# Ledger of designs, part 8: peptides against a protein of PDB entry 7Z53

Target 1, 150 residues: chain A of PDB entry 7Z53
Amino acid sequence: PRIKNQADCIPFFRSCPACPGSNITIRNQINALTSFVDASMVYGSEEPLARNLRNMSNQLGLLAVNQRFQDNGRALLPFDNLHDDPCLLTNRSARIPCFLAGDTRSSEMPELTSMHTLLLREHNRLATELKSLNPRWDGERLYQEARKIV

## One batch from the design tools (peptide; aimed at target 1 R51 N52 A64 L100)

Design b1_p11_4_s1 (made by RFdiffusion4, then SolubleMPNN; from b1_p11_4, 6 letters changed)
Fold by OpenDDE base, seed 2:
Structure b1_p11_4_s1 (fold): chain B 150 residues (1-150), chain A 11 residues (1-11)
Amino acid sequence: as target 1 above (150 residues)
Amino acid sequence: PIAFARANEPV
């Protein structure tokens, strides 16, 4: 790399470019996200990711929450398991991995993380309320109905 | 990437 001292660097990797049509001057990125308003920033646009974002330990339709930390008893985003975790590289002393969300940018800035966290909490709140209203619904039904509301 | 806020506590 051109920069030898990487301690002061924020590791950031560029996405793959989309093939330019007639416009070769503007670099566009490939879009792999769902195009409709479906809260994919929370739930993911791909099934494997969506499953990893869910709490599959029960039939409550909940999203997965952080297993190491809470905010005064309130849920936080779960950690991802990245091979070369850029969050660990940015602040080596903190040893805080990147968060896992539907949006890969969930760890880029506190404001974005906060919004993801709030939406996580809202989903889980909704799923909990839906369970109380519909005790016979299974986890898949609860998850999908809560997802529709968010 | 984000540092944990002071309000965060271990479970």
Scores: peptide ipSAE 0.019, ipTM 0.551, DockQ to the pose 0.033
OpenDDE base, seeds 1, 3, 4, 5: peptide ipSAE 0.012, 0.017, 0.010, 0.013; ipTM 0.490, 0.547, 0.365, 0.402

Design b1_p11_4_s2 (made by RFdiffusion4, then SolubleMPNN; from b1_p11_4, 6 letters changed)
Fold by OpenDDE base, seed 2:
Structure b1_p11_4_s2 (fold): chain B 150 residues (1-150), chain A 11 residues (1-11)
Amino acid sequence: as target 1 above (150 residues)
Amino acid sequence: MIEFKRANEPV
């Protein structure tokens, strides 16, 4: 059901159930995350998301950053491009879209936003330093080596 | 602090 009253409700939706069989006594959720420690909160668990999180305009192996705002010259998380952006729905006056990160919850709490921002900055720092040390590395190698360190 | 090494430097 779509909540029509947007004045006092946060539009959270329940996760999809696993195993739509006839004998469902206990509802289990589908796990959409990677099963191993791979910093998927930064890089995403799926290839399309991972690609959207990357700065593909150059061969520096960087993550995408906010194009509208900076924190004293420091990068912020890029905005997501959601059709029904819950961040815009919850605070129409601020008009700040949800942030894009590997974890979709990056905008649910300021603490999460801060941690994701920190890790994005660290990745970009690492990729930059790795480029300085290894000028012949391409953007894919820089990205993957920075990702391995994070 | 992470120590950075070049790819051709020994570990």
Scores: peptide ipSAE 0.012, ipTM 0.424, DockQ to the pose 0.028
OpenDDE base, seeds 1, 3, 4, 5: peptide ipSAE 0.000, 0.000, 0.006, 0.009; ipTM 0.348, 0.336, 0.429, 0.394; seed 3 fails the geometry check

Design b1_p11_4_s3 (made by RFdiffusion4, then SolubleMPNN; from b1_p11_4, 6 letters changed)
Fold by OpenDDE base, seed 1:
Structure b1_p11_4_s3 (fold): chain B 150 residues (1-150), chain A 11 residues (1-11)
Amino acid sequence: as target 1 above (150 residues)
Amino acid sequence: MIPFKRANEPV
């Protein structure tokens, strides 16, 4: 295990079962994703997550970005607020939380993190350009139109 | 798959 502190338990949450009303002997998990090709890995599959992924401090339609770190002035994924954050548990010296994205796996590997970061940057680029082209658009319209393009 | 839960997710 990556967690070196063996005194603490490793948080491991099993997917919640779907309880079909039929005598199905096969345990299925509840689907936590949308059924659409909608870039839910960027925007989330549920409204509360989607809202948390947005920059709600203005009407620019932007996604939330990291407030502590940047990559040469370029945006990074915001940090998540996890119960028993495994990123913090894995390396207590670095004190770097897991990233917040539409997909909870955004912190699983650097390649996945980089793809989520790229798509976040692209959304914010698109929303910015759309605002330039359409000065009268509000933040909701900018967000949704950028999301449709992504 | 990272087996972690969001703070605001129902148990």
Scores: peptide ipSAE 0.000, ipTM 0.216, DockQ to the pose 0.045
OpenDDE base, seeds 2, 3, 4, 5: peptide ipSAE 0.000, 0.000, 0.000, 0.000; ipTM 0.167, 0.220, 0.259, 0.151

Design b1_p11_4_s4 (made by RFdiffusion4, then SolubleMPNN; from b1_p11_4, 4 letters changed)
Fold by OpenDDE base, seed 2:
Structure b1_p11_4_s4 (fold): chain B 150 residues (1-150), chain A 11 residues (1-11)
Amino acid sequence: as target 1 above (150 residues)
Amino acid sequence: SISFARANEPV
């Protein structure tokens, strides 16, 4: 479906196209993600991003959560801090920034946002359980062990 | 982990 009012759209730009296979009607794109197996969509594929996705205020090995909103007491993805935030352009009255995740598409689709949120909650749940089982582990150990399980 | 891709939807 074609949306006529472009003001209601998030201004994403297409990446470079990849050569199509047998179906030339489908425009393929170059994949810039590392792997779905390493959960880079949650943790980030680059070290600076990975650090920004973590809660570095304590030694609990948790991922950062939204500081403004919760879902019935449950965690939501933290907001990004973009200079020119495209999510603010879609609904200027709502003033909701893009979510910060390992996958830059986290705010493109509600389905992506939901799954990233669930995996965020799962990581933090795992880190919490690992802390109870191993109280002497520091935040880095808890984070890495939880990441390996996810 | 879970990955998603936007479907090629008809106009």
Scores: peptide ipSAE 0.018, ipTM 0.409, DockQ to the pose 0.026
OpenDDE base, seeds 1, 3, 4, 5: peptide ipSAE 0.021, 0.018, 0.006, 0.013; ipTM 0.424, 0.466, 0.301, 0.458; seed 1 fails the geometry check

Design b1_p11_5 (made by RFdiffusion4)
Pose (drawn by RFdiffusion4):
Structure b1_p11_5 (pose): chain A 150 residues (1-150), chain P 11 residues (1-11); non-standard residues A16 CSO
Amino acid sequence: as target 1 above (150 residues)
Amino acid sequence: SEEERIAELES
């Protein structure tokens, strides 16, 4: 009903196999995230990304927030610096990149981005309250406790 | 590189 040219096709990349190039093993695929319901979409599933998502400027246990833009004085997710950045293409003049989050699909829909941004703010809210209660806690403890709650 | 990336995010 839409593509009249049969020489055309819809693009598709096979998923990456767990055992590349093998004739012995039955091909299986890979999960890049923790299977647990653990808010890995907020905090990341790999150690470097997790550190990049954190605010390292102080001992407050915060996740990083966007430094150029706010939503009526509230935090937005930080930008990611991707090579193949699809978000810039949606509006050339706006030049607004994709967001950095615990998962790489946070910008797929604005509705989805809103849920990520919400959980980012909630973490920082909890970390702030926990600092008021327990001034002796360092940045790592505040981070872990807020993460546990979220 | 990770330190530079964090510094960028916090600038």

Design b1_p11_5_s1 (made by RFdiffusion4, then SolubleMPNN; from b1_p11_5, 3 letters changed)
Fold by OpenDDE base, seed 4:
Structure b1_p11_5_s1 (fold): chain B 150 residues (1-150), chain A 11 residues (1-11)
Amino acid sequence: as target 1 above (150 residues)
Amino acid sequence: SEEERRRALES
């Protein structure tokens, strides 16, 4: 389908071509994959967002979790605080606001939501374990170390 | 430490 409004497009970054010396019809890409999971979508690539994604109520280095809902006792992504929440507008009866995540698409694609949720849980698990192993670490250290592991 | 991180990951 043809998208008329460019504002509705999701920007994707494409890897650079390998540019082999031979004229090949198949476009080969340079392997720019540095990790299996780019956790930047979970933690946020910008500092203000990253801070908002953290649980700042303690020094446990945790990511913020949903305060209204849980998944059978397990954490869900926190809700964002949008003035005009598009998620609320899509289904007024459900009254579920958009999730807050490092990737703004988290609320648009259930697959991303699930992935973010899993990684959030994993981060918090790791941070908890790191706290147990390193009781003297502050929240910043715990957060950073857990982030590096994820 | 790296070992502590590894242990945390495996736990």
Scores: peptide ipSAE 0.023, ipTM 0.612, DockQ to the pose 0.031
OpenDDE base, seeds 1, 2, 3, 5: peptide ipSAE 0.014, 0.023, 0.022, 0.024; ipTM 0.503, 0.627, 0.581, 0.621; seed 5 fails the geometry check

Design b1_p11_5_s2 (made by RFdiffusion4, then SolubleMPNN; from b1_p11_5, 7 letters changed)
Fold by OpenDDE base, seed 3:
Structure b1_p11_5_s2 (fold): chain B 150 residues (1-150), chain A 11 residues (1-11)
Amino acid sequence: as target 1 above (150 residues)
Amino acid sequence: DLEARQAALLA
């Protein structure tokens, strides 16, 4: 369908091609995700993103949470800081950015948002309980062990 | 459940 209002168009870029040494005639994109099931939708597939998803202000091994909004005292996903944020473009009056998660599609549908929120809450719950059980564990250990359980 | 999972991860 033709989009008449181009002011709120979502920028979309084609993936870079994978260039193996063999004589391949079929274009294939580079895989930017982890090769195994590791909840990368929560934790990210790249180190910089993974770091941004973490609460680095303490040693509790927690994921970052929304600083502006809560759901009846429960954590929500933090906001992303995107250049040309599609969420801001689609509703400029509300000024609500897209959510930050391991999966860039976290704000594409409410169902995805809810699942990422649930898993974020679960990670933080696990990290909190692990801290209680292991008071000497640092934030990195707590984060990694909680991640293993998720 | 958490304790069981923790034990499994540490084994």
Scores: peptide ipSAE 0.007, ipTM 0.386, DockQ to the pose 0.024
OpenDDE base, seeds 1, 2, 4, 5: peptide ipSAE 0.000, 0.006, 0.000, 0.000; ipTM 0.392, 0.333, 0.314, 0.312

Design b1_p11_5_s3 (made by RFdiffusion4, then SolubleMPNN; from b1_p11_5, 5 letters changed)
Fold by OpenDDE base, seed 5:
Structure b1_p11_5_s3 (fold): chain B 150 residues (1-150), chain A 11 residues (1-11)
Amino acid sequence: as target 1 above (150 residues)
Amino acid sequence: DLEERQQELLS
């Protein structure tokens, strides 16, 4: 194999055929992808980006959420503030900017958008619970502890 | 841990 360090390899296997155990002749595929998105892609690998992804308006240790839209009361990723926003160029009538996330591809791949959204919600949920359990913790402590759990 | 949480969410 070309990659010598197998510890850094992400297993990616072809789908295997599966029979449903019934008279259904349609062959199903077993999803073999078990890899996960890097946590650094959620929080940002660079410090300036990581700070921009946080809600710095309070001491709750929360990640920033979208200020324009929600999903039935649930949080969505915040929008970025790009001068030349490529997302605005894709559909000029929609006027929806790119999402701000740790991964620049968050607005490019729907699966990444979904994953980032889920983990955003989970982080904020954890931070909220941690605040209830530890009222004296400041925003930095809450953020770091929630990030460690995620 | 992200892997643990993702496994939990997918379980």
Scores: peptide ipSAE 0.014, ipTM 0.375, DockQ to the pose 0.036
OpenDDE base, seeds 1, 2, 3, 4: peptide ipSAE 0.017, 0.015, 0.011, 0.000; ipTM 0.342, 0.361, 0.332, 0.248; seeds 1, 2 fail the geometry check

Design b1_p11_5_s4 (made by RFdiffusion4, then SolubleMPNN; from b1_p11_5, 6 letters changed)
Fold by OpenDDE base, seed 2:
Structure b1_p11_5_s4 (fold): chain B 150 residues (1-150), chain A 11 residues (1-11)
Amino acid sequence: as target 1 above (150 residues)
Amino acid sequence: DLEEEIRRLEE
């Protein structure tokens, strides 16, 4: 990248180009908004992060949930485990760590936190229903199929 | 459209 100070940068990525015609001078983009819902903000776009967002303690295909807090019995996003947690530093009296989500901005914007929480709950709901309908499916299958539906 | 709503929130 041209900008050397990466601390001041917000990362953006371009979609893959599409060349449907013979005109190679005009670069078109794939319309991702009319295709499969890209819920990478929930599931993570990188494999290591995606694994950390999953509940790997069973074969239910669930996403990990908060182990300390619930919202009237409903799931919340799990906490991240950061050495220098910026959320703890921002408000020392609250002592609430940053949430772990596919989008690192989840703890920065309450709107995103809420949306990610809802989608987390929906995924786990779907995975549970899929398990009931398909009892022979393993955790990977349940996770992937629920991810496709979300 | 869920995708559209997510996009709106992230902008």
Scores: peptide ipSAE 0.013, ipTM 0.378, DockQ to the pose 0.028
OpenDDE base, seeds 1, 3, 4, 5: peptide ipSAE 0.018, 0.007, 0.006, 0.009; ipTM 0.379, 0.361, 0.300, 0.413; seed 1 fails the geometry check

Design b1_p11_6 (made by RFdiffusion4)
Pose (drawn by RFdiffusion4):
Structure b1_p11_6 (pose): chain A 150 residues (1-150), chain P 11 residues (1-11); non-standard residues A16 CSO
Amino acid sequence: as target 1 above (150 residues)
Amino acid sequence: SEETIARNSPS
């Protein structure tokens, strides 16, 4: 009903196999995230990304926030620096990149981005309250405690 | 990375 040209096709990449190039093993696929319900969409599933998501400027245990833009004085997710950045293409003049989050699909829908941004703010809210209660806690403890709650 | 953290850190 839409593509009248049968020489055309819809694009598709096979998932990456767990054992590349093997004739012995039955091909299986890979999960890049922790299977646990652990807010890995907020905090990341790999150690370097997790560090990049954290605010390292102080001992407050915060996740990083966007430095150029706010939503009425509230935090937005930080931008990611991707090579193939699809978000810039949606509006050339706006020049607003994709967001950095615990998962790489946070910008797929603004509705989804809103939920990520919400959980980012909630983490920082909890870390702030926990600092008021326990001034002796360092940045790592505040981070872990807030992460545990979220 | 350190570059990513620098972008995400406040001045």

Design b1_p11_6_s1 (made by RFdiffusion4, then SolubleMPNN; from b1_p11_6, 6 letters changed)
Fold by OpenDDE base, seed 5:
Structure b1_p11_6_s1 (fold): chain B 150 residues (1-150), chain A 11 residues (1-11)
Amino acid sequence: as target 1 above (150 residues)
Amino acid sequence: SAELQAARSPP
Protein backbone atom coordinates (compact mmCIF):
# COMPACT_ATOMS: atom_id res chain seq x y z
CA PRO B 1 0.00 0.00 0.00
CA ARG B 2 1.06 3.56 -0.77
CA ILE B 3 0.02 6.37 1.51
CA LYS B 4 -0.13 9.63 -0.40
CA ASN B 5 -1.68 11.75 2.32
CA GLN B 6 -0.29 10.75 5.68
CA ALA B 7 -2.72 13.01 7.46
CA ASP B 8 -5.62 10.79 6.44
CA CYS B 9 -4.02 7.42 7.17
CA ILE B 10 -2.30 5.62 10.02
CA PRO B 11 1.29 4.89 9.05
CA PHE B 12 2.89 1.49 9.47
CA PHE B 13 6.36 0.45 10.50
CA ARG B 14 8.38 -0.81 7.56
CA SER B 15 11.83 -2.35 7.90
CA CYS B 16 12.44 -2.76 4.18
CA PRO B 17 10.09 -0.57 2.16
CA ALA B 18 11.98 -0.96 -1.13
CA CYS B 19 12.64 -4.69 -1.14
CA PRO B 20 11.97 -6.29 -4.52
CA GLY B 21 9.74 -9.33 -4.73
CA SER B 22 7.91 -8.51 -1.52
CA ASN B 23 4.51 -8.34 -3.17
CA ILE B 24 4.43 -12.04 -3.99
CA THR B 25 5.38 -12.99 -0.47
CA ILE B 26 2.80 -10.66 0.98
CA ARG B 27 0.06 -12.06 -1.22
CA ASN B 28 0.93 -15.60 -0.26
CA GLN B 29 0.84 -14.66 3.37
CA ILE B 30 -2.52 -12.96 2.96
CA ASN B 31 -3.93 -16.03 1.27
CA ALA B 32 -2.65 -18.21 4.06
CA LEU B 33 -4.16 -15.95 6.69
CA THR B 34 -7.56 -15.93 5.03
CA SER B 35 -7.51 -19.70 4.62
CA PHE B 36 -6.14 -20.64 8.02
CA VAL B 37 -6.72 -18.23 10.87
CA ASP B 38 -4.44 -18.51 13.88
CA ALA B 39 -6.42 -17.04 16.74
CA SER B 40 -3.26 -16.69 18.80
CA MET B 41 -2.39 -13.66 16.71
CA VAL B 42 -5.59 -12.01 17.85
CA TYR B 43 -5.76 -13.10 21.46
CA GLY B 44 -2.09 -13.42 22.35
CA SER B 45 -0.36 -16.63 23.35
CA GLU B 46 0.88 -15.33 26.69
CA GLU B 47 -1.47 -14.52 29.54
CA PRO B 48 -0.11 -11.05 30.33
CA LEU B 49 -0.51 -10.02 26.70
CA ALA B 50 -3.92 -11.65 26.47
CA ARG B 51 -5.13 -9.65 29.44
CA ASN B 52 -3.86 -6.42 27.91
CA LEU B 53 -5.79 -7.17 24.74
CA ARG B 54 -9.09 -7.44 26.62
CA ASN B 55 -11.49 -4.71 27.63
CA MET B 56 -11.35 -5.04 31.40
CA SER B 57 -13.66 -2.11 32.11
CA ASN B 58 -16.81 -4.22 31.94
CA GLN B 59 -18.14 -7.79 31.98
CA LEU B 60 -18.94 -7.98 28.27
CA GLY B 61 -16.04 -10.23 27.26
CA LEU B 62 -14.82 -7.76 24.65
CA LEU B 63 -11.38 -7.19 23.22
CA ALA B 64 -9.93 -3.74 23.72
CA VAL B 65 -10.40 -1.25 20.90
CA ASN B 66 -8.59 1.91 19.91
CA GLN B 67 -9.65 4.86 22.02
CA ARG B 68 -8.44 7.54 19.61
CA PHE B 69 -9.45 6.36 16.15
CA GLN B 70 -12.28 4.52 14.44
CA ASP B 71 -12.87 3.36 10.89
CA ASN B 72 -16.15 4.97 9.95
CA GLY B 73 -17.52 4.02 13.34
CA ARG B 74 -15.93 0.57 13.38
CA ALA B 75 -13.29 -0.59 15.82
CA LEU B 76 -9.55 -0.43 15.30
CA LEU B 77 -6.77 -2.15 17.20
CA PRO B 78 -5.67 -0.50 20.43
CA PHE B 79 -2.34 1.24 20.67
CA ASP B 80 0.52 -0.26 22.61
CA ASN B 81 2.45 1.63 25.27
CA LEU B 82 6.05 0.95 24.37
CA HIS B 83 8.92 2.86 25.91
CA ASP B 84 10.80 2.92 22.63
CA ASP B 85 7.95 2.74 20.18
CA PRO B 86 9.40 1.93 16.74
CA CYS B 87 6.32 3.24 14.98
CA LEU B 88 6.74 6.65 16.55
CA LEU B 89 10.41 6.62 15.63
CA THR B 90 9.74 5.60 12.03
CA ASN B 91 7.48 8.55 11.24
CA ARG B 92 8.05 11.29 13.76
CA SER B 93 5.61 13.71 12.19
CA ALA B 94 2.63 11.36 12.29
CA ARG B 95 2.96 10.51 16.01
CA ILE B 96 1.09 7.23 15.62
CA PRO B 97 2.22 4.49 18.01
CA CYS B 98 2.32 0.79 17.29
CA PHE B 99 -0.81 -1.31 17.57
CA LEU B 100 -1.20 -3.79 20.36
CA ALA B 101 -1.97 -7.29 19.12
CA GLY B 102 -1.11 -10.91 19.70
CA ASP B 103 1.44 -10.63 16.91
CA THR B 104 4.11 -7.97 17.24
CA ARG B 105 4.14 -7.65 13.46
CA SER B 106 0.67 -6.12 13.44
CA SER B 107 2.03 -2.61 12.96
CA GLU B 108 4.69 -3.72 10.49
CA MET B 109 2.42 -5.33 7.91
CA PRO B 110 -0.85 -3.63 7.03
CA GLU B 111 -2.23 -6.94 5.80
CA LEU B 112 -1.80 -8.43 9.24
CA THR B 113 -3.25 -5.29 10.76
CA SER B 114 -6.33 -5.67 8.61
CA MET B 115 -6.79 -9.30 9.57
CA HIS B 116 -6.36 -8.57 13.25
CA THR B 117 -8.85 -5.74 12.94
CA LEU B 118 -11.43 -7.92 11.25
CA LEU B 119 -11.07 -10.66 13.82
CA LEU B 120 -11.26 -8.11 16.62
CA ARG B 121 -14.55 -6.91 15.21
CA GLU B 122 -15.79 -10.45 14.80
CA HIS B 123 -14.93 -11.37 18.37
CA ASN B 124 -16.71 -8.34 19.74
CA ARG B 125 -19.70 -9.07 17.53
CA LEU B 126 -19.84 -12.63 18.81
CA ALA B 127 -19.41 -11.60 22.42
CA THR B 128 -22.21 -9.07 22.05
CA GLU B 129 -24.53 -11.64 20.57
CA LEU B 130 -23.61 -14.21 23.20
CA LYS B 131 -24.42 -11.68 25.89
CA SER B 132 -27.89 -11.23 24.46
CA LEU B 133 -28.38 -14.99 24.33
CA ASN B 134 -26.92 -15.62 27.77
CA PRO B 135 -27.45 -12.55 29.94
CA ARG B 136 -26.10 -14.25 33.07
CA TRP B 137 -22.69 -15.02 31.57
CA ASP B 138 -19.87 -12.95 32.99
CA GLY B 139 -17.09 -11.33 31.00
CA GLU B 140 -14.77 -14.31 31.30
CA ARG B 141 -17.38 -16.74 29.98
CA LEU B 142 -18.32 -14.43 27.12
CA TYR B 143 -14.68 -13.90 26.20
CA GLN B 144 -13.84 -17.60 26.23
CA GLU B 145 -16.92 -18.67 24.31
CA ALA B 146 -16.41 -16.01 21.66
CA ARG B 147 -12.76 -17.01 21.42
CA LYS B 148 -13.75 -20.63 20.81
CA ILE B 149 -16.08 -19.64 17.98
CA VAL B 150 -13.58 -17.41 16.21
CA SER A 1 -25.05 -18.30 13.38
CA ALA A 2 -25.14 -22.01 14.04
CA GLU A 3 -22.16 -21.72 16.36
CA LEU A 4 -23.88 -19.06 18.43
CA GLN A 5 -27.03 -21.12 18.80
CA ALA A 6 -25.02 -24.17 19.78
CA ALA A 7 -23.21 -22.15 22.44
CA ARG A 8 -26.44 -20.98 24.05
CA SER A 9 -26.93 -22.39 27.51
CA PRO A 10 -30.33 -23.20 28.97
CA PRO A 11 -31.92 -20.61 31.30
Scores: peptide ipSAE 0.054, ipTM 0.760, DockQ to the pose 0.028
OpenDDE base, seeds 1, 2, 3, 4: peptide ipSAE 0.030, 0.035, 0.032, 0.028; ipTM 0.673, 0.710, 0.671, 0.666; seed 2 fails the geometry check

Design b1_p11_6_s2 (made by RFdiffusion4, then SolubleMPNN; from b1_p11_6, 6 letters changed)
Fold by OpenDDE base, seed 2:
Structure b1_p11_6_s2 (fold): chain B 150 residues (1-150), chain A 11 residues (1-11)
Amino acid sequence: as target 1 above (150 residues)
Amino acid sequence: SEELQRARSPP
């Protein structure tokens, strides 16, 4: 059944909406699991992307979080800055851009979005705990150590 | 996927 109240919905761009049970979705999930070991779906596999995914406003080693929205006080993925943002075009009334994550499919599959969000929160939790335990560590050290644990 | 890839690539 279609959700009637779309005001609180985050739109996702779906490549094949007519085939929700197709092998394409299943294959994408399986492919995403390969990157789970190194958590590249969260941190990015390229250095420029990895830097964009980090909170560079402090030395806490945190990943960037959404600056507009929170989920009951908890962090959400940051928005990307795309030209011709397909997420914005999918639902013009919602005006929710695509998420920025290490995996480019973060806004295509809600399953990935959820996992990325949880791992984002976990990283930031770990970094915060590591800062408490090691107050002399800088942001780079905190980020790298938290990344190793995730 | 193709749509997102194009959106992330500069025109």
Scores: peptide ipSAE 0.071, ipTM 0.722, DockQ to the pose 0.056
OpenDDE base, seeds 1, 3, 4, 5: peptide ipSAE 0.052, 0.022, 0.064, 0.022; ipTM 0.708, 0.474, 0.708, 0.541

Design b1_p11_6_s3 (made by RFdiffusion4, then SolubleMPNN; from b1_p11_6, 6 letters changed)
Fold by OpenDDE base, seed 5:
Structure b1_p11_6_s3 (fold): chain B 150 residues (1-150), chain A 11 residues (1-11)
Amino acid sequence: as target 1 above (150 residues)
Amino acid sequence: SAEMQAARSPP
């Protein structure tokens, strides 16, 4: 790197330009960033929460899913078990509890709810496939490996 | 997927 003192720098890099061919007037940008997903909120940052988000009834390394509702056969986030559930209090007619997720805002922001739901499904898909590929892996191994891939 | 194959342990 041109700047040797990395301690005094904020790591922010711009994609490099590329000039294909002999035409120096055309400058293309090399994409340095494609896409990323931060799934940390899906799994929970604290160990007690992370454990509550897992399906501990088997050794399949799955995340817990809703036991009452499905989305056309697809998994939904599990419900939390709050003493004073704000979701139940907010809409008394709907009688839908708050979702349990790594982010407490999951029930408040539909965008987060959707993302958590999708990543839940992806994790469980990956864990299922990993189990098929590695039948001797226990639930912890499956969970961790799927988590790393997500 | 490539990720799944990479994660596969040898028998």
Scores: peptide ipSAE 0.031, ipTM 0.694, DockQ to the pose 0.033
OpenDDE base, seeds 1, 2, 3, 4: peptide ipSAE 0.020, 0.020, 0.022, 0.022; ipTM 0.566, 0.581, 0.554, 0.560

Design b1_p11_6_s4 (made by RFdiffusion4, then SolubleMPNN; from b1_p11_6, 5 letters changed)
Fold by OpenDDE base, seed 4:
Structure b1_p11_6_s4 (fold): chain B 150 residues (1-150), chain A 11 residues (1-11)
Amino acid sequence: as target 1 above (150 residues)
Amino acid sequence: SEELQAARSPP
């Protein structure tokens, strides 16, 4: 049945249609960006966490990446260092720690893990490009500028 | 979430 209380619904909107010709069976959408990504969860809302998410071994403005694993050569989220790691406890045989991310739910929700991973890669890509364009920028500048672009 | 927060906090 149809939901009667509109307050219980999350509003989603569709982009405007584009009709290049008559007698088309599918309503095509205008190629326009109508959504935004809030990447704040990638960087952390607390300064100590934000610092821990950064690669501090250089002045490249990069986010930290996993030091043990890669996905076909691509970066994965770094592992956290928890005193009582629930990820290790849930599956003793796997021996995989929780991921460190700005959103603490990243290790509980694979969808968030994926999003964090993608944005991690994008940040590091941007920082790398910015370094190439601006060789004099230090790590802080690169990090902040990449963060703003993401 | 709660477990992760607790795990990050000092015992």
Scores: peptide ipSAE 0.068, ipTM 0.709, DockQ to the pose 0.082
OpenDDE base, seeds 1, 2, 3, 5: peptide ipSAE 0.048, 0.028, 0.024, 0.040; ipTM 0.661, 0.476, 0.463, 0.718; seed 3 fails the geometry check

Design b1_p11_7 (made by RFdiffusion4)
Pose (drawn by RFdiffusion4):
Structure b1_p11_7 (pose): chain A 150 residues (1-150), chain P 11 residues (1-11); non-standard residues A16 CSO
Amino acid sequence: as target 1 above (150 residues)
Amino acid sequence: PPPPQQENLPR
């Protein structure tokens, strides 16, 4: 009904196999995230990304927030610096990149981005309250406690 | 300006 040219096709990349190039093993695929319901979409599933998502400027246990833009004085997710950045293409003049989040698909829909941004703010809210209650806690403890709650 | 918040390690 839409593609009249049968020489055309819809693009598709096979998933990456767990055992590349093998003739012995039955091909299986890979999960890049923790299977647990643990908010890995907020905090990341790999150690370097997790550190990049954190605010390292102080001992407050905060996740990083966007430094150029706010939503009526509230935090937005930080930008990611991707090589193949699809978000810039949606509006050339706006030059707004994809967001950095615990998962790489946070910018797929603005509706989805809103839920990520919401949980970012909630973490920082909890970490702030926990600091008021327990001034002796360092940045790592505040981070872990808020993460545990989220 | 505010201090940088992120370390930007390779992934």

Design b1_p11_7_s1 (made by RFdiffusion4, then SolubleMPNN; from b1_p11_7 with E7L R11V)
Fold by OpenDDE base, seed 3:
Structure b1_p11_7_s1 (fold): chain B 150 residues (1-150), chain A 11 residues (1-11)
Amino acid sequence: as target 1 above (150 residues)
Amino acid sequence: PPPPQQLNLPV
């Protein structure tokens, strides 16, 4: 039957199929992002996004953190700047924008948000440690080396 | 949303 209740429908676009590996019974998809091995979900797959995810105010190689909120002194993901922010529209009373991350899904699932937050903290920890070990490294070197370790 | 593929966790 044709679904009449469209109000409860979430728009979902299926990715194009890719050739399966050893298991031909499983339909795989073409990945339009860079490899998960490079943690593109955290760092972004596109240069403009990757730059927006970085703290460019210093040469510490850090990822950007939330400027409004912290979690008991620990970093949170920065907010995105969307024209039509779905997070603001979902709960108008909360007035909390969507988070900015390398994966656009970062605010769709709390579990994913938590993982991005942990990886953000780990990157910044690593970059800080690398700066201590290598005081002459610039922000680009610190960022790239920390990214490789994550 | 489709489940994320394997998250790369720091070791």
Scores: peptide ipSAE 0.019, ipTM 0.411, DockQ to the pose 0.029
OpenDDE base, seeds 1, 2, 4, 5: peptide ipSAE 0.011, 0.013, 0.012, 0.012; ipTM 0.448, 0.388, 0.483, 0.501

Design b1_p11_7_s2 (made by RFdiffusion4, then SolubleMPNN; from b1_p11_7 with P1G R11V)
Fold by OpenDDE base, seed 5:
Structure b1_p11_7_s2 (fold): chain B 150 residues (1-150), chain A 11 residues (1-11)
Amino acid sequence: as target 1 above (150 residues)
Amino acid sequence: GPPPQQENLPV
């Protein structure tokens, strides 16, 4: 910041200005997307659930993905294994189980499903990239570091 | 809903 002594200032912040074009009288703002995604719903807040959401078949630090379906080649959330799966019961003709996610509502709200799916893909992308950058990291390290970045 | 999250670079 330009002002060095922050103690004498009232903390009021805005996004950075941008003045494109020849007309300097027009001031635009760069959107400060300071939204924070609570990834606890993606990773699971409880340790047993968190473990079930991980791919434990390798040391790549990945989250588990659907083994039956993909979305145009992209990963989907894994299915849960419920005795009385409410998703199966909701529409018996579709025969699609509930997704396994950190939030049980993921299968109820397509918005949540989409967000969880996107963050799943992002986590796995990050973990893959981290593995490339740090080939000596084990699956736990990759998982934790990717989780921190998400 | 919240705006889209800015992509972070892996370190």
Scores: peptide ipSAE 0.012, ipTM 0.407, DockQ to the pose 0.034
OpenDDE base, seeds 1, 2, 3, 4: peptide ipSAE 0.010, 0.005, 0.008, 0.006; ipTM 0.338, 0.309, 0.329, 0.317

Design b1_p11_7_s3 (made by RFdiffusion4, then SolubleMPNN; from b1_p11_7, 3 letters changed)
Fold by OpenDDE base, seed 5:
Structure b1_p11_7_s3 (fold): chain B 150 residues (1-150), chain A 11 residues (1-11)
Amino acid sequence: as target 1 above (150 residues)
Amino acid sequence: APPPQQLNLPV
């Protein structure tokens, strides 16, 4: 049924469709307001955490990466420094602490770990590309612009 | 080298 009372309606507008080819069964959308993936948890919701997730040793606008390990030359999430680290309890011999991420669940769910790792790499890729395109941008601008794109 | 798999935090 068509809604008659329009006075109490909140005006939401649907984004434009993205239909490559003749696929009529699946509708993709062009991002208008938000990305398909909310990366807010990658950057941290609290200011102190957000700062700790950044690489502050340079003006490249990068997120911090793991200092002990890499994945075939690619970045991994940095480790946290918890007094009572629960991740160390999962395998006492391995001595691998929890990852530091914007989402505290990053070490609880493999899916989150993977997503955070991917988005970390993407951010740093974007920041690097933005630095190449805009050599006069400082680290803060590079960080913020890369964050907006993710 | 990647670290060993260390997931599923005890709650």
Scores: peptide ipSAE 0.020, ipTM 0.549, DockQ to the pose 0.041
OpenDDE base, seeds 1, 2, 3, 4: peptide ipSAE 0.010, 0.016, 0.014, 0.019; ipTM 0.447, 0.424, 0.443, 0.570

